# Peptides against a protein of PDB entry 8BZL: the designs that were tried, part 67

Target 1, 228 residues: chain A of PDB entry 8BZL
Amino acid sequence: SYDRAITVFSPDGHLFQVEYAQEAVKKGSTAVGVRGRDIVVLGVEKKSVAKLQDERTVRKICALDDNVCMAFAGLTADARIVINRARVECQSHRLTVEDPVTVEYITRYIASLKQRYTQSNGRRPFGISALIVGFDFDGTPRLYQTDPSGTYHAWKANAIGRGAKSVREFLEKNYTDEAIETDDLTIKLVIKALLEVVQSGGKNIELAVMRRDQSLKILNPEEIEKYV
Target 2, 242 residues: chain B of PDB entry 8BZL
Amino acid sequence: SRRYDSRTTIFSPEGRLYQVEYAMEAIGHAGTCLGILANDGVLLAAERRNIHKLLDEVFFSEKIYKLNEDMACSVAGITSDANVLTNELRLIAQRYLLQYQEPIPCEQLVTALCDIKQAYTQFGGKRPFGVSLLYIGWDKHYGFQLYQSDPSGNYGGWKATCIGNNSAAAVSMLKQDYKEGEMTLKSALALAIKVLNKTMDVSKLSAEKVEIATLTRENGKTVIRVLKQKEVEQLIKKHEEE

## One batch from the design tools (peptide; made by RFdiffusion4, then SolubleMPNN)

Design b1_p12_3_s4 (from b1_p12_3, 7 letters changed)
Fold by OpenDDE base, seed 3:
Structure b1_p12_3_s4 (fold): chain B 228 residues (1-228), chain C 242 residues (1-242), chain A 12 residues (1-12)
Amino acid sequence: as target 1 above (228 residues)
Amino acid sequence: as target 2 above (242 residues)
Amino acid sequence: SRKERIESLLYE
C-alpha cells in the first residue's frame, strides 16, 4: 500500500500523503484573503463553537509579526506548530537583519518547512493550507497562499478550506479594480465572498484587516454587519 | 517487489532504485521545458500551465529562475521541491562568489546541486527530489552552456534538450531540426516554438501558456531576459505563417 | 479530473 504514513512516490509519480493532506485541508472551515490597494483582509468562517467552549481559544487568524498575519484551514494542531516556528523566524529576522520580514520571506520559510515534512521519512505532511497577508517595509500589500506540499504563490485574492471552490468562483467574477478601489469596498468584497458559503450571515464570520502603516484589527460582529 | 517500492533509497533485488524512477515518472506529468544552445546565446522555453485570474502579477517567470548574473534554470516536477533546489542553487552560487570573489563556473554549480540530489537518493530517511532542471549559463571557461539534471543526481551538457511532459517526443524533434554550428538564437527561438507547438497538449499554442528566457552577452556582460508576451506572440505568429 | 487538478497544483 502506498497510502502509508511515509511520504513516498507511487509508481505513477504521486505523493499520496500530500494529496491526502490537501483533502484534510478541505475539511477545515473556509478562509478568504483579499489584497486591496492599501489594505489586506482575511475572513474566516467561524466554526460553531460548543456552547461551553471559550471562543478565545479558537483562532483561525493569528499574527505572525506586527506586519504579517495568517489564516489557516486544516488541522489545528499542525497549524500551531507552523505558527510558532514562523513567529520565531520573524523575531530572529528582526534581530539578525534589523528589519521585519517581508511577507514573501516568511511565506517561503513556511513553505520550506512544509516541503521538508513531505520529504523526510517518519514524518507526515502538515495538514494545513495558509493565507498569509501583510505589508512589506515599503508599504506594499501582499497576499500569499501555501499548501501542504510546500508550494506558495502570490495572489490578489484566494480562498482555502471546505468552501474554497465556491468562494474562488465568486472572487474570479467579482474581483476587479473597481471592487477594491477603497478599503471599505475591499472589506465588503471579502464579506460577500464568505457569504457564498457561510450560513447565518455576519455572525459566523471573523474578519481581520490590516491597513497600510496600521496594526492588525479584528472586526467585531457589529462592524461586520455594517458591511452586509 | 512492492516492499522495495515503498522504501526510499534502497535497491530492489534487481538493483533498481524504484523511488528515483517514480520521481522521474512524476516529472513526466509536469509542464514541458526546453533548452536550446545557440552560437550567440542560450534559451529556455517552458509551458505555463497555471493561469489563474486571481494570481498576482509575477514580475518574474513562474518556471524560469535567475540563479545569478550568469545563470538561470527552468524546472519540471514538484513545485515545492523546485523552490528548495533553486534556493539552494542561489546559496551555493553566492557562497562561491564570497569565497573566491568570482562567479561560480556553470558546471560546478550544476555538480554541486547534483551531489545534493544524489545524497537524497542514497541516505536513508529521505525521498528523491521530484524535479528535473535545465540550466543555462555563460562562463569564461566554456562560454554558453546548457545542462540537464534529474532526480538521480545525474547531469549532462546539451546542445538542445527537453524535460517534463512529452519530453521524449520533443527530444526527437530537436534531434531532427537542430543544426550543429549553424544555430542562431533567432533560429533557436523558432525551433522552440515549433517543438512546443507539437508537444504541448493544446489545440493552439498561445503566448499566455509559454515562458521564454534568453541568455546573451552584451558588451562583456551576461544579459538574462524574459521575453514579453508580445514578443512570444510574434514568434507564434511567425511559426503559424510558416 | 480531480487527479489532473491536483497535479496541476503540485507540479510545474
Scores: peptide ipSAE 0.051, ipTM 0.746, DockQ to the pose 0.036
Fold by OpenDDE base, seed 1:
Structure b1_p12_3_s4 (fold): chain B 228 residues (1-228), chain C 242 residues (1-242), chain A 12 residues (1-12)
Amino acid sequence: as target 1 above (228 residues)
Amino acid sequence: as target 2 above (242 residues)
Amino acid sequence: SRKERIESLLYE
């Protein structure tokens, strides 16, 4: 009876629908985010694209605004809803406040949206976690994570999805000031972290890089192979 | 019937609101938060459970939130619910300030949020907030104040209280050691460390696992200060030497 | 498996 679409407390104080949503996230492919000194990097495990599938349709990394991008793990359809809402909010903020959103602001917006879906009748939690990266107006790189519960935190580095545990363990050991001293080293760190869980090397990795005062860049497979 | 367990607004045959009770149960598993009222100030002490090496935000206070210049709160329960409620508290406080050109009285802020909490227990289609709060503040009406609120929307003023894990044991200890009218902020801090040391499920109390905030008045202004790790270490050390 | 195919369609 507690497995209903409606998120309610169990007798022992658990929100099972939120916990189950977290399990849904674990079914998603791995995503990793790392904040460098003047760079933010998102890496994702690339799904094997079916021979007849259009590669354009598989986007695990998306731009929310010019200064913010997001990777997610979990239900793709749920992600679309969150992404669209976030994009609208980014544009609305630009219109009303006349400045782009801070990474924290848009993260908090997404987190609040997720939280509401854990407390509204007839709604289930979003089955997604997200890594949100970008630059604030002052040029500070930021990395945030959200989960289905609507919690969010700022991170130096983190991972979500099925291989997140292994990737986090790697990052805990290898994230040092020296390891992120340069942009290239930061990118290399992300690739190495993903290689802990991704099979077949760099061919199954997608990387997005945002440098200070630069637009989001998706690395091509050849560029990724240079770091492997 | 399990039917009563799933609906927030339905009384059981025994007159119980099970979802509120279950929310309170969830809070019972959260990190411990203490509040102690002294003659010269008020403090909050909270357990830090989430110490992750990769966290970027040195949350000076993971569980303690500044609400306005004269009030702060600590939260036990679901973090996402806490974020929503603390945001609402800030909004309510700001709206009041804009409307009346003076800070909102402490109890009025607490009651405003409690009304929201209560609504989530009475109106269909919503679950209770899985959050209890301790509020500390100062106003010109009652001076230093400590309040506690729970998922039901109930609240009360306290000299000292505890929410979260092992709260009952903590409250018992506070009852034994709290001396009404003689409590200084210094003694309150010592008492907080004493109680946390006994109630936290840790082998050794460390400054990394405890956050403390004090609210005092200096030169006619409220000062809300989160203690530095070194200061907390000193308090722990003093306790261990006694 | 059918389950794997469904999961591949639903989750990223």
Scores: peptide ipSAE 0.246, ipTM 0.768, DockQ to the pose 0.219
Fold by OpenDDE base, seed 5:
Structure b1_p12_3_s4 (fold): chain B 228 residues (1-228), chain C 242 residues (1-242), chain A 12 residues (1-12)
Amino acid sequence: as target 1 above (228 residues)
Amino acid sequence: as target 2 above (242 residues)
Amino acid sequence: SRKERIESLLYE
């Protein structure tokens, strides 16, 4: 039974544990990323925070550095490991190179980490996909996606998690230069995309916005409602 | 599928980690532990199942462990696993104190242990810990805090929560009766007794079957106190009179 | 269901 082994090829050339890790990602709530002209936006479906749970400890969007943010879908505990290692690398890069990481650099680092966990028989793949957004030092907005295999690509817009298919279909139809002409329009696009899969409107959406030369801003529910 | 039950660190075709799920199921059969956050303190209440007359009474707490001067935890699940994890918590806290000359923040201690738990779900040759923990603490960053962690290495902060036997029912009761922003430690203690009385599989709640610890601040110092049996008896009596 | 609750605790 080849699918019982952690990181082996099947006779037909499949890496089942990687494929199954991708299925784990689909169990996660939906996250969407959109690159605008001078803005990057991450949106996530808020899981109904259990009554009495502290919302502070439920974060699907996190900063990796001042210029880079990440959203994930899949195993929460796995994500924490990846986030911590990425943060350390961001700080290390600042110390050694004396510049912040590029979004591509940190994405590649994360991707390489994930890939290594697909090639060791002593480890299972990470059960997470990530959307990584930010600004390079030259002010260029970037969006990348990584999956459990360690593959990564640059995107204009993308989605991960349980509703990713529907969100991607929406983005494929509606992502135009006109739709991202302004920061506000870009934010609206993300909200509209999430509303394809999120029930009960803007109250169940968390949005993070990063503008050029600005820190990450998490929008409050009232701010989100202004765009609905 | 039985096929994926035999190995601890593999995904099922549906993306499930069955060994982690089974560990969580095992915890569901453990004794009940409650945590409640109040404005002026935080408490743990735990079911004591092993009441043996021959047990040396020196062990005042079966399920509640002091971690450092500012934190305590309660455990639900496999006792041997719990012992390993509680010792590790103490070591982590002590190492931090030695390194930084200040107490470890509550969430950092919880996270450090959760990273260990997660590792036991990802690395070959290891099984998940069959333990969930409730953590209570105070630090200068967030004040009084209550956390819950599970075998997956996931954790969360709570105003009130429950682990172990009948935890779902307990959580439902807490949701109904917990008054956010108005919870005193006194009212929290009363609520704990109320919930335990309904969720413990006992005909009558008795002080010998319940452990309660409170964490408060007095004169700028954290005080962790295990309630005496007489104090618990009074709480139970008060509940019965209502 | 209990299964759904467990799943919700594991995945975000």
Scores: peptide ipSAE 0.326, ipTM 0.771, DockQ to the pose 0.851

Design b1_p12_3_s4 (from b1_p12_3, 7 letters changed)
Fold by OpenDDE base, seed 2:
Structure b1_p12_3_s4 (fold): chain B 228 residues (1-228), chain C 242 residues (1-242), chain A 12 residues (1-12)
Amino acid sequence: as target 1 above (228 residues)
Amino acid sequence: as target 2 above (242 residues)
Amino acid sequence: SRKERIESLLYE
């Protein structure tokens, strides 16, 4: 009999496959998200791209829609599936509701998808956590996190991946209203947070910013170095 | 624990997918396949291991598959799995062509298959495909392209890469000798022979043991050509003279 | 290590 029950409760009430999926997330490189006053910023630790690899195909930050971006940590192939489904949902929402998704809506969609994969027979959990940032139609900046369990929460700032603990500790100490008073300060905060775990400074950081009514902007290395 | 390595692809306590890792391990024992991107074309070079005297020579290529007019692939791993995946690639490409009346973009074809591969790592009752693929192609969006995909459903674009036996060593050699921006198809062919000569588990490289295909553009059309044995012999000879 | 290489390919 194919053990169709992949994710089951242990005698002590644990969902081991979900917990183990969280361990898979910890194998991913670090991602950080920060909500500023009128900006959302995603920063990721660049994976050491092999010399002969096309950088175009190595992206840890992606757009889900014009107003929503996502960074992830964990299984790359799993992330692609989630991203594609989220993109389809964003477009579907535009067609059916005639408005872009709210950041919460698409986060909830992703979370629900993940949750289903923790309860469905013959499916393992997604081995990814995600930071989802963007702007609602009213111009409110949002940051959400999802994990393999399908839980989601809104955050002022958060981190995922292998260095997440150190980055979170930094953010807990340094995230203040003064630290996010300007867009530049918010960007600087993200960079400083990532530098807690990234060894080779600005060269190993990818940074994306989204401002109100603006598209996602990925900063080039030179732009990042200005904040270091 | 044997419990995580013998069942449907599930996470280990450490967050590892052992079945995927084992599939990748299996590919490491397969024949070597190389891909090299040049300015004026892209090539695949693959080790031919099954030189059986009784094999009907009707099939010119054992490891290189034409997918459509603009794309080809090479495979490393389980042959039966490779046949299924290559057939699926062809079907996806044809369905796209029928639907949109234009050839499928290279990366989209690769991604479509990668989604299938990923599904076989996530859905119960399935095992990962024991196959890695190299894809060569041309499209109007990115021109000449080289991709690699693995059993996890992960993929990447490459200037040059290798899968199968001694792939790590081959990649190291490619990194040393690949000249970005200056790579001609001719130079790429020479490099392929050089790397295969060093990485193949053979005493002497012969044309019988190597399959090479090139993808070029001529008069606004993609041309996929499998090199004749004589052409491969000439490449090997030239390498030996250097 | 081979393990590290495989993990680097799987996880991002």
Scores: peptide ipSAE 0.251, ipTM 0.688, DockQ to the pose 0.843; fails the geometry check

Design b1_p12_4_s1 (from b1_p12_4, 9 letters changed)
Fold by OpenDDE base, seed 2:
Structure b1_p12_4_s1 (fold): chain B 228 residues (1-228), chain C 242 residues (1-242), chain A 12 residues (1-12)
Amino acid sequence: as target 1 above (228 residues)
Amino acid sequence: as target 2 above (242 residues)
Amino acid sequence: SKEQAYDDLLYL
């Protein structure tokens, strides 16, 4: 029934619940992704964890598979649902196709999931955006973004969350072939981009790096300070 | 505005889920429950409000529920919702045990319920559960653990935390007095009494108004024990002497 | 603010 429709068009053609879900994303801390030549880097603004909270349970960057990782901004509980479904799909793909997912494939899967939640009766949109990075089986580094609407695009660099606008403006000015010529320069670019919105330097940044044929590496604070 | 308050599963223009926030407000009116992680165990301490002389069944625990041999939880919020969720936790744990022939890891049980909670915030025709839970447990992966979950389906691991009435004040006290790495179960019990004494809306803390459960490991087995009234009285007395 | 407290709890 019409009464069960959560996401409906306004008279002027807007999907308000999708737009409002995008506002939910803006409540999340900033995340940035950059594709280098042979590296993909995710950086996130580290949320202040309560003194007695276990940091292990506060993760903004997660692996979806050995070759794919994701950062998100928005509703934490919504993100968990998406992450879990994506992980299941990655494993299912390995079982059925005998190859790992491409970054585009899993992004499209996530995007389609989100889109269904914008059109299904009795469901609200997911209040999250995601940056999905990884390597395809051919060794090509990839970066994708998806939003609550279920749209997705490939990017050289992008940002989501509260400070995303400022970070994107920085990346638009500073993302060059020279700036990503080496892995270290690529990492440095991510840090510099985050520092546009993150106060107190490297202590409030979490960085994840994935190189070709390597697992996701979360940099420790000392490693991050080397690039600041 | 009222338009977003009347429907259970919609975003406000600002991207907020008011029904989730309102569920969390409802929990603020529930009795206080504390959880404290120690090196040698973990505990739950909960306010007991239903002391009616005419209650036929003296339930040993009003707010603390054994989930399986390795986990227990406490609840703050709507009692009926709590009963549904605690039963679901038991079922999830049992199904896992049956399927895998090993106990469910603590965090996995928590997340399984949190996914249910989240679903009730996203699917139409449902309201959020008006319940927060504290979980205590032991598993081979992380040892002793304390988790908190809320109506949103969010959860976190904690060294010490509080839900229900005056939870913010209790958390502040815990932050001040919790000594990381040095917390024994004995010290945790003392801390629990200290915090409850200050945060409960009672003139005087009594053993009748407090339930405490401890989870320890003995001979490679998890032991969940609800403290006897006399034991709680001793803890209160010890606190009053300090 | 109360609003900020909920934002901190619900969003990441």
Scores: peptide ipSAE 0.349, ipTM 0.727, DockQ to the pose 0.785
Fold by OpenDDE base, seed 5:
Structure b1_p12_4_s1 (fold): chain B 228 residues (1-228), chain C 242 residues (1-242), chain A 12 residues (1-12)
Amino acid sequence: as target 1 above (228 residues)
Amino acid sequence: as target 2 above (242 residues)
Amino acid sequence: SKEQAYDDLLYL
């Protein structure tokens, strides 16, 4: 059976290991990204941390550079590898090109990395999807999504993980120019979208906001409750 | 389906990595190891199973390894795998020291090994390591620290945790008795004995069956000490009197 | 379930 091998084509043209890696993504908690006018927002379903576990060691949202951050869903250890590689590339780009990466550039880099792991002998695909947000040097907000296959696209809004379908359906209905007219409205949209799948309200949501010419800000629970 | 458990670590149709899960099952059969973070130190306590009178080597510790001057670890799982990983930890720590002329931060050492573990779950021809580790350490960034890592390459920081046999029960007990902000090393030692007494598959806890190491700071230096059998006996005795 | 326990450990 071809589904038991390293990533190879089945007779009907399927890459089963890639498809199964996409199933691994669905085991991850939900993440949502929304591009506003002058803001990008990532929201994630907060995973319950064990009572005696240090919360600082559990992160679904991370900075790749000063102008780019990423949320992921899927295998935690796989994500760490991708994040580290992306961070190195961001720094390398700054050194060689003397400018920060564009959001598209770093997304393409991550996508290419993932793709190679679908085609390289002796490697399995990464079991992660990612939402990559940030600002290009010209101040344009960007949102990209990538999956285990190495595909990537630009989005106005998107979601990944277990509740992604429901969140996307919500966003398709509610993402309008009016809904993102202000930073606050954009944040509210993300929260409302997550509340489609997250139980117990705002206490189980983590939000990251990046505004034009500002660093990544993780909102505290009190700040989140103001939008609920 | 068993069709995905016989190959190098690949995804099942449901997105599971069965070889990683099976490696974790192997750890469940290993002797209990626990770690407790205190305000004034951190400790590891481990079950000693190999008590053979004919062992020529006086092992001060079977399951607790000093990694560098500021870190130690305990292991649960396949002994041979553990030896490889503990050696790698030491090498990573030394390479860092040589390169940067300062000790490797605790979390960075843990992460470096976890990246290796992860690689053994992603690259063909490799199997996951059948080992979980508890790490204790001190650095200038976070002070006293306790970490746990598993075969997947995941890790986390902990105030108290347990790996190996009956780890779930041990963790439950730790959750009940661990008092955040009030944990002294003395109280942590007592808690360790209490938990081991209940979770070890022995009729009676004895000092010969328990290894304990403490990591403290004295005069701006890290001190890693394996407790003497007599000290462990006193801890057990004190517990029995309570 | 045992499966869920592993899912909780391995995935975010």
Scores: peptide ipSAE 0.353, ipTM 0.727, DockQ to the pose 0.777
Fold by OpenDDE base, seed 3:
Formats: sequence, structure tokens, C-alpha cells
Structure b1_p12_4_s1 (fold): chain B 228 residues (1-228), chain C 242 residues (1-242), chain A 12 residues (1-12)
Amino acid sequence: as target 1 above (228 residues)
Amino acid sequence: as target 2 above (242 residues)
Amino acid sequence: SKEQAYDDLLYL
């Protein structure tokens, strides 16, 4: 019965609700993350919004704290819950430890939250994957990815959502030390990666850049076109 | 039986806990992990499946976790479940250290986690953890130790054992080749490579696909060391020459 | 297989 969204093992040892949640992520528009030397870049495919819809209400990239931002793919409502919990944890950490969270710390928090929703009765998994980027207090750039299962790993570059396979294949071929030698080259790499799946060029791309010791900057369309 | 497959962990009419069995089945899909106890140390050897070019360099082994200064573990099963359990192990060990001002004995740490695992099989509203663990450690009570635990909350001490993919075949090989009382860490490493070469579904064993950690005692201190890729390559090469 | 792909992603 669909009334009991219980994540249970199949006879062959599969967690179908988690796998189905991963399929839900693939329905989301593509997001890509790249770690440069002194920069982290998130790029997302802009979903075509209805003519009367406020574009500002459709954010696939959000700040979790001053030093951490996240892009997600999958269920928007699920993402809101995760984002809010993560933001509260970031603030709590600042109050209790008197330092901002590390990117790994907040990633682990999100991963643990997701994992609990795969193990608790009466709960379904979150239908979202996330790319979490930022800087640790020592100035080290970080990129992490989480999935509905609650797994997380550190990446040099990764992608999530509908076009993630094609974008990852591109990044596997093109991510080199030379390709990330400068901030501008790193941004170009993200744009080129997204262009593998995004139709109509730079107009359908949103980019967020966090440089060392700088706040999150969302690039405007004109700034993006300079890299295309 | 199908009605019990989709519910919380409850007894079937036959007295079986199908969710525990299915969790154990899930572990069969995980990479192979070996543990071997020697006279002068203990080792873990694990299959590394996630070789992705875009992964960030992890300081420590992907499958081998340091728990404290005297213990490490390897995991087979669901990665997210493994992360939760390894964090719990670290917390338990730290709380014990703070409370008693001495490191937790190896078996006590294993038992504490096994109680948690068991609870997730007995209490409503939870599923079993889809994870088996191998623990290596040293304490003043029993010296070098190797333990295995499964989703049921069962555990046991071992001289050599295996979890994950092809674990049954690996255990059979270990039983055949393990020499009780004569096992050195060097011979244990050779045995680990031999068993992995046969149990991993790869045509050729490569150092990139194997993680090995050793636990030894040096100058009255426990040393946990992850072998470098070059050292693993040498072990593989030596095995190919035999 | 899709199952193996999920196994590689979900399992250690």
C-alpha cells in the first residue's frame, strides 16, 4: 500500500524508495559544481518559469551560511526543508563553537538528516541531491555532493540532475590543473560543462561564485555571456 | 511471507526476521573486506570500487575508518548507514575516554555498537542497518583483536574473516590457508592479497582497487597505518611471482 | 545493469 512510505529492504537487498528518490532527482534540472584553486563555482540550468512567475522564487542555489552555499536537484519542497535545517545548524554552530561550520561538517549534517529519513518508519527519503560548496576557515575550497541515501563525498567537480551524466563525462575529460589554473578558467569550465545539456546558451544558466575571503556572488546574465 | 517483507522488523510465522536477512543480502553487494589477525599485528584489506577521477583526494581510506588511537574498522554495506555507525563508534569511544580516563576496550566498543544495531532490529519504526563491520584493535586486556558485526547486532572475535561480496568463498580460503600461531603480519598481508585476487571479480588485481591498513604496536603505542599504493603494488607483484 | 550502478553508488 502506498500509504506506508516505509523504506524497507527488498528480498534482493535493495532500498527501492531510495532508488526511486534518486530517479526523482533526475527529474530536476542539472546542477554542476567545480572546485578551483581559490574559487568554488556552482552552475545550474534555469528551469523555464511561467511568464507570470517571479523568477526570484525559483532558486536552485542558496546560501547556507556566509562561507557555504548549496545547489540542489529534485523536489523543491524537500529541498526547502533540508536548507532550513542546515541554516539553523550553521547558526547553532556559530553560537556554540564560535566558528563557522566547515563545509564537511554541514555536509555530514545534511547527509545524516537524509539517512535518518531512509531508516525511520513513516518517512520517505528526501527526493533531492545537493552540491555543497564553500570555504573552510583556513581558506581551503571544498565541494561535496549528497544524494537521497545520505551518502556524501568530496569532489573536485561533479553534477546532479537530469543532465548529470553528460556533464560528468565532460568534466572527466576536461577537468585538469590547467583548466582550473585561474578563477576565470574555472568559471569557463562550469559554463562549458553546462552547455553540454543546456539549450539556448548562457541565458538559461545561473552561476554562483565564491572566491576566497569573499561572499557568494551570483553572476548576472551579462557577466555569464562574457565567458560564453 | 510477503506481508512481513514490507513491514518493520517483526517475526514471520516461521520465526524469521526477514528485514535482517534482506539487510545481510544487501551487504553481499558491497565490496569485499578482509580482516586477518597476526601475532605481531592486525590488518584490514578492502576492495575499492569508487575510483572516480573527479573525487577529491581523501586523506584516509574510503572504507577504513580510524575510530580512536587503538582501533580501526572497515565497512561493507550501505554507505550512509556506515557513516552513521562509524560516527557513533567514535562518539562512544570518546565518551568512554572522558568518563574513565582510559581508552575503551575493543570488545566493549564493538558490543556498544551491536546493542544499537540490535535495537534497530527490535524496536518499531526503524529498519536494520545495512552494514557489516570488521574491527581491528589493540587493548591491554586481550592484545591484538579482530571482530566482525552484522545487521542483527551479532558479533564475534575472529582470527581471520571476510564481509561483503564473495565473503563465503573468502572465508573458505582463509580457513584453508590461515596457519594458527604462525601468522606474521607479513604473511597475513600476503594472504590478504591472495584471497582478494581470487574473490574480487576482476581479471587482474591492481593497487588502485585495494586499500590496506595495518595496526601494530611500536614503543608501547598503537600505530594504525594505511599502506601506500606503491606498497600495495609490491605486495601484488610478489603474489604474481608466486 | 542499473542495479549494479546503484550498488556502486549506494554501497561501500
Scores: peptide ipSAE 0.177, ipTM 0.742, DockQ to the pose 0.036

Design b1_p12_4_s1 (from b1_p12_4, 9 letters changed)
Fold by OpenDDE base, seed 1:
Structure b1_p12_4_s1 (fold): chain B 228 residues (1-228), chain C 242 residues (1-242), chain A 12 residues (1-12)
Amino acid sequence: as target 1 above (228 residues)
Amino acid sequence: as target 2 above (242 residues)
Amino acid sequence: SKEQAYDDLLYL
């Protein structure tokens, strides 16, 4: 019976395990990515860290390389595997090609990894979507999104996780050239988008900003409140 | 849907891994294990359930395992699974030491095992490990550390936490009584006894039913010590007098 | 709920 195989086609042509992995993503907290002119911004709904939990071990945004960072939604343990593989690839690329990866390249790598887990016998799909942002060597800001199927696309702005639909609807209405004219406006757009689904304002938001020719910066709560 | 409950490494229609959740449920029936981070050390306290008079091997520690000179762990769940995982932890730590000529950082050891756990939730023909672990350790990067991992391969750092039976109640008590920045190892030991006394389903807490290990730094070396029964008795007595 | 507790533990 096809029902016993991990990822197989249903009679009607569905890959149910991939679809169900997409449902796993919806159990994750919301993440949003926006590409500005000379900035990329990731915003995430900060999970209420338990009072006694070390915050350093709860990260929804991570660096893949100096020029690339990623936010994810879904299974935390699955994300760690993907992140580690991506980091290794970024370093390998630097060693073999002598240049950092393009954002598209590392996205394609992650997407290919995910796709293999949808087709390999005895493996379930990864239960994560990812927003991958960064700068290419030429200084071009990039935003990509991947899902459990291994599909990927470039975006101006997008969202993943539980509140993604509402956030996307907001972005569709409010993403304009004027809204991203400056770095500060771009950051503000991300915060406003997250506030559509995040309760208790800026205290429950984590923001990562990468500007052209600058390293990844995680904004502190005080910095975030300036944009609220 | 109940149809997915018996299948390993598959998502339910709602995106859940039921076998991971069921493994976590199984751990909820295991003996209680506590971990508490202090300024001057870190401790594990575990319920000892297997007091069999005919056991030939005096297991000084049933649930607390030394991993290397700088780390120890406590386990809650299936004993056989725990034995496999604790052995793997020791092997990982030893291989790292041999390769790099320095002890493995605490978090790296935890993550290495968590990657194994995760794999058993993703690869077909495997079931999740029915084990949660608490890790205590010291390294030069973060000093004293406490970690928790579960069958999913997820982990987190903690100031204080609990796994096994009545873990939710224990965590609630820890949240109430844990004083951040003011926790000494002495106060942590007292807190551990307090929490165990309330979370263990026993009329009276006895030293024979509790294992405690402390990890401290003395003269630039890590010292892992399992408390003697008499020391545990004294801690219990002090708690009863308060 | 029990389900929510597991969601909180397993998903980010």
Scores: peptide ipSAE 0.452, ipTM 0.793, DockQ to the pose 0.756; fails the geometry check

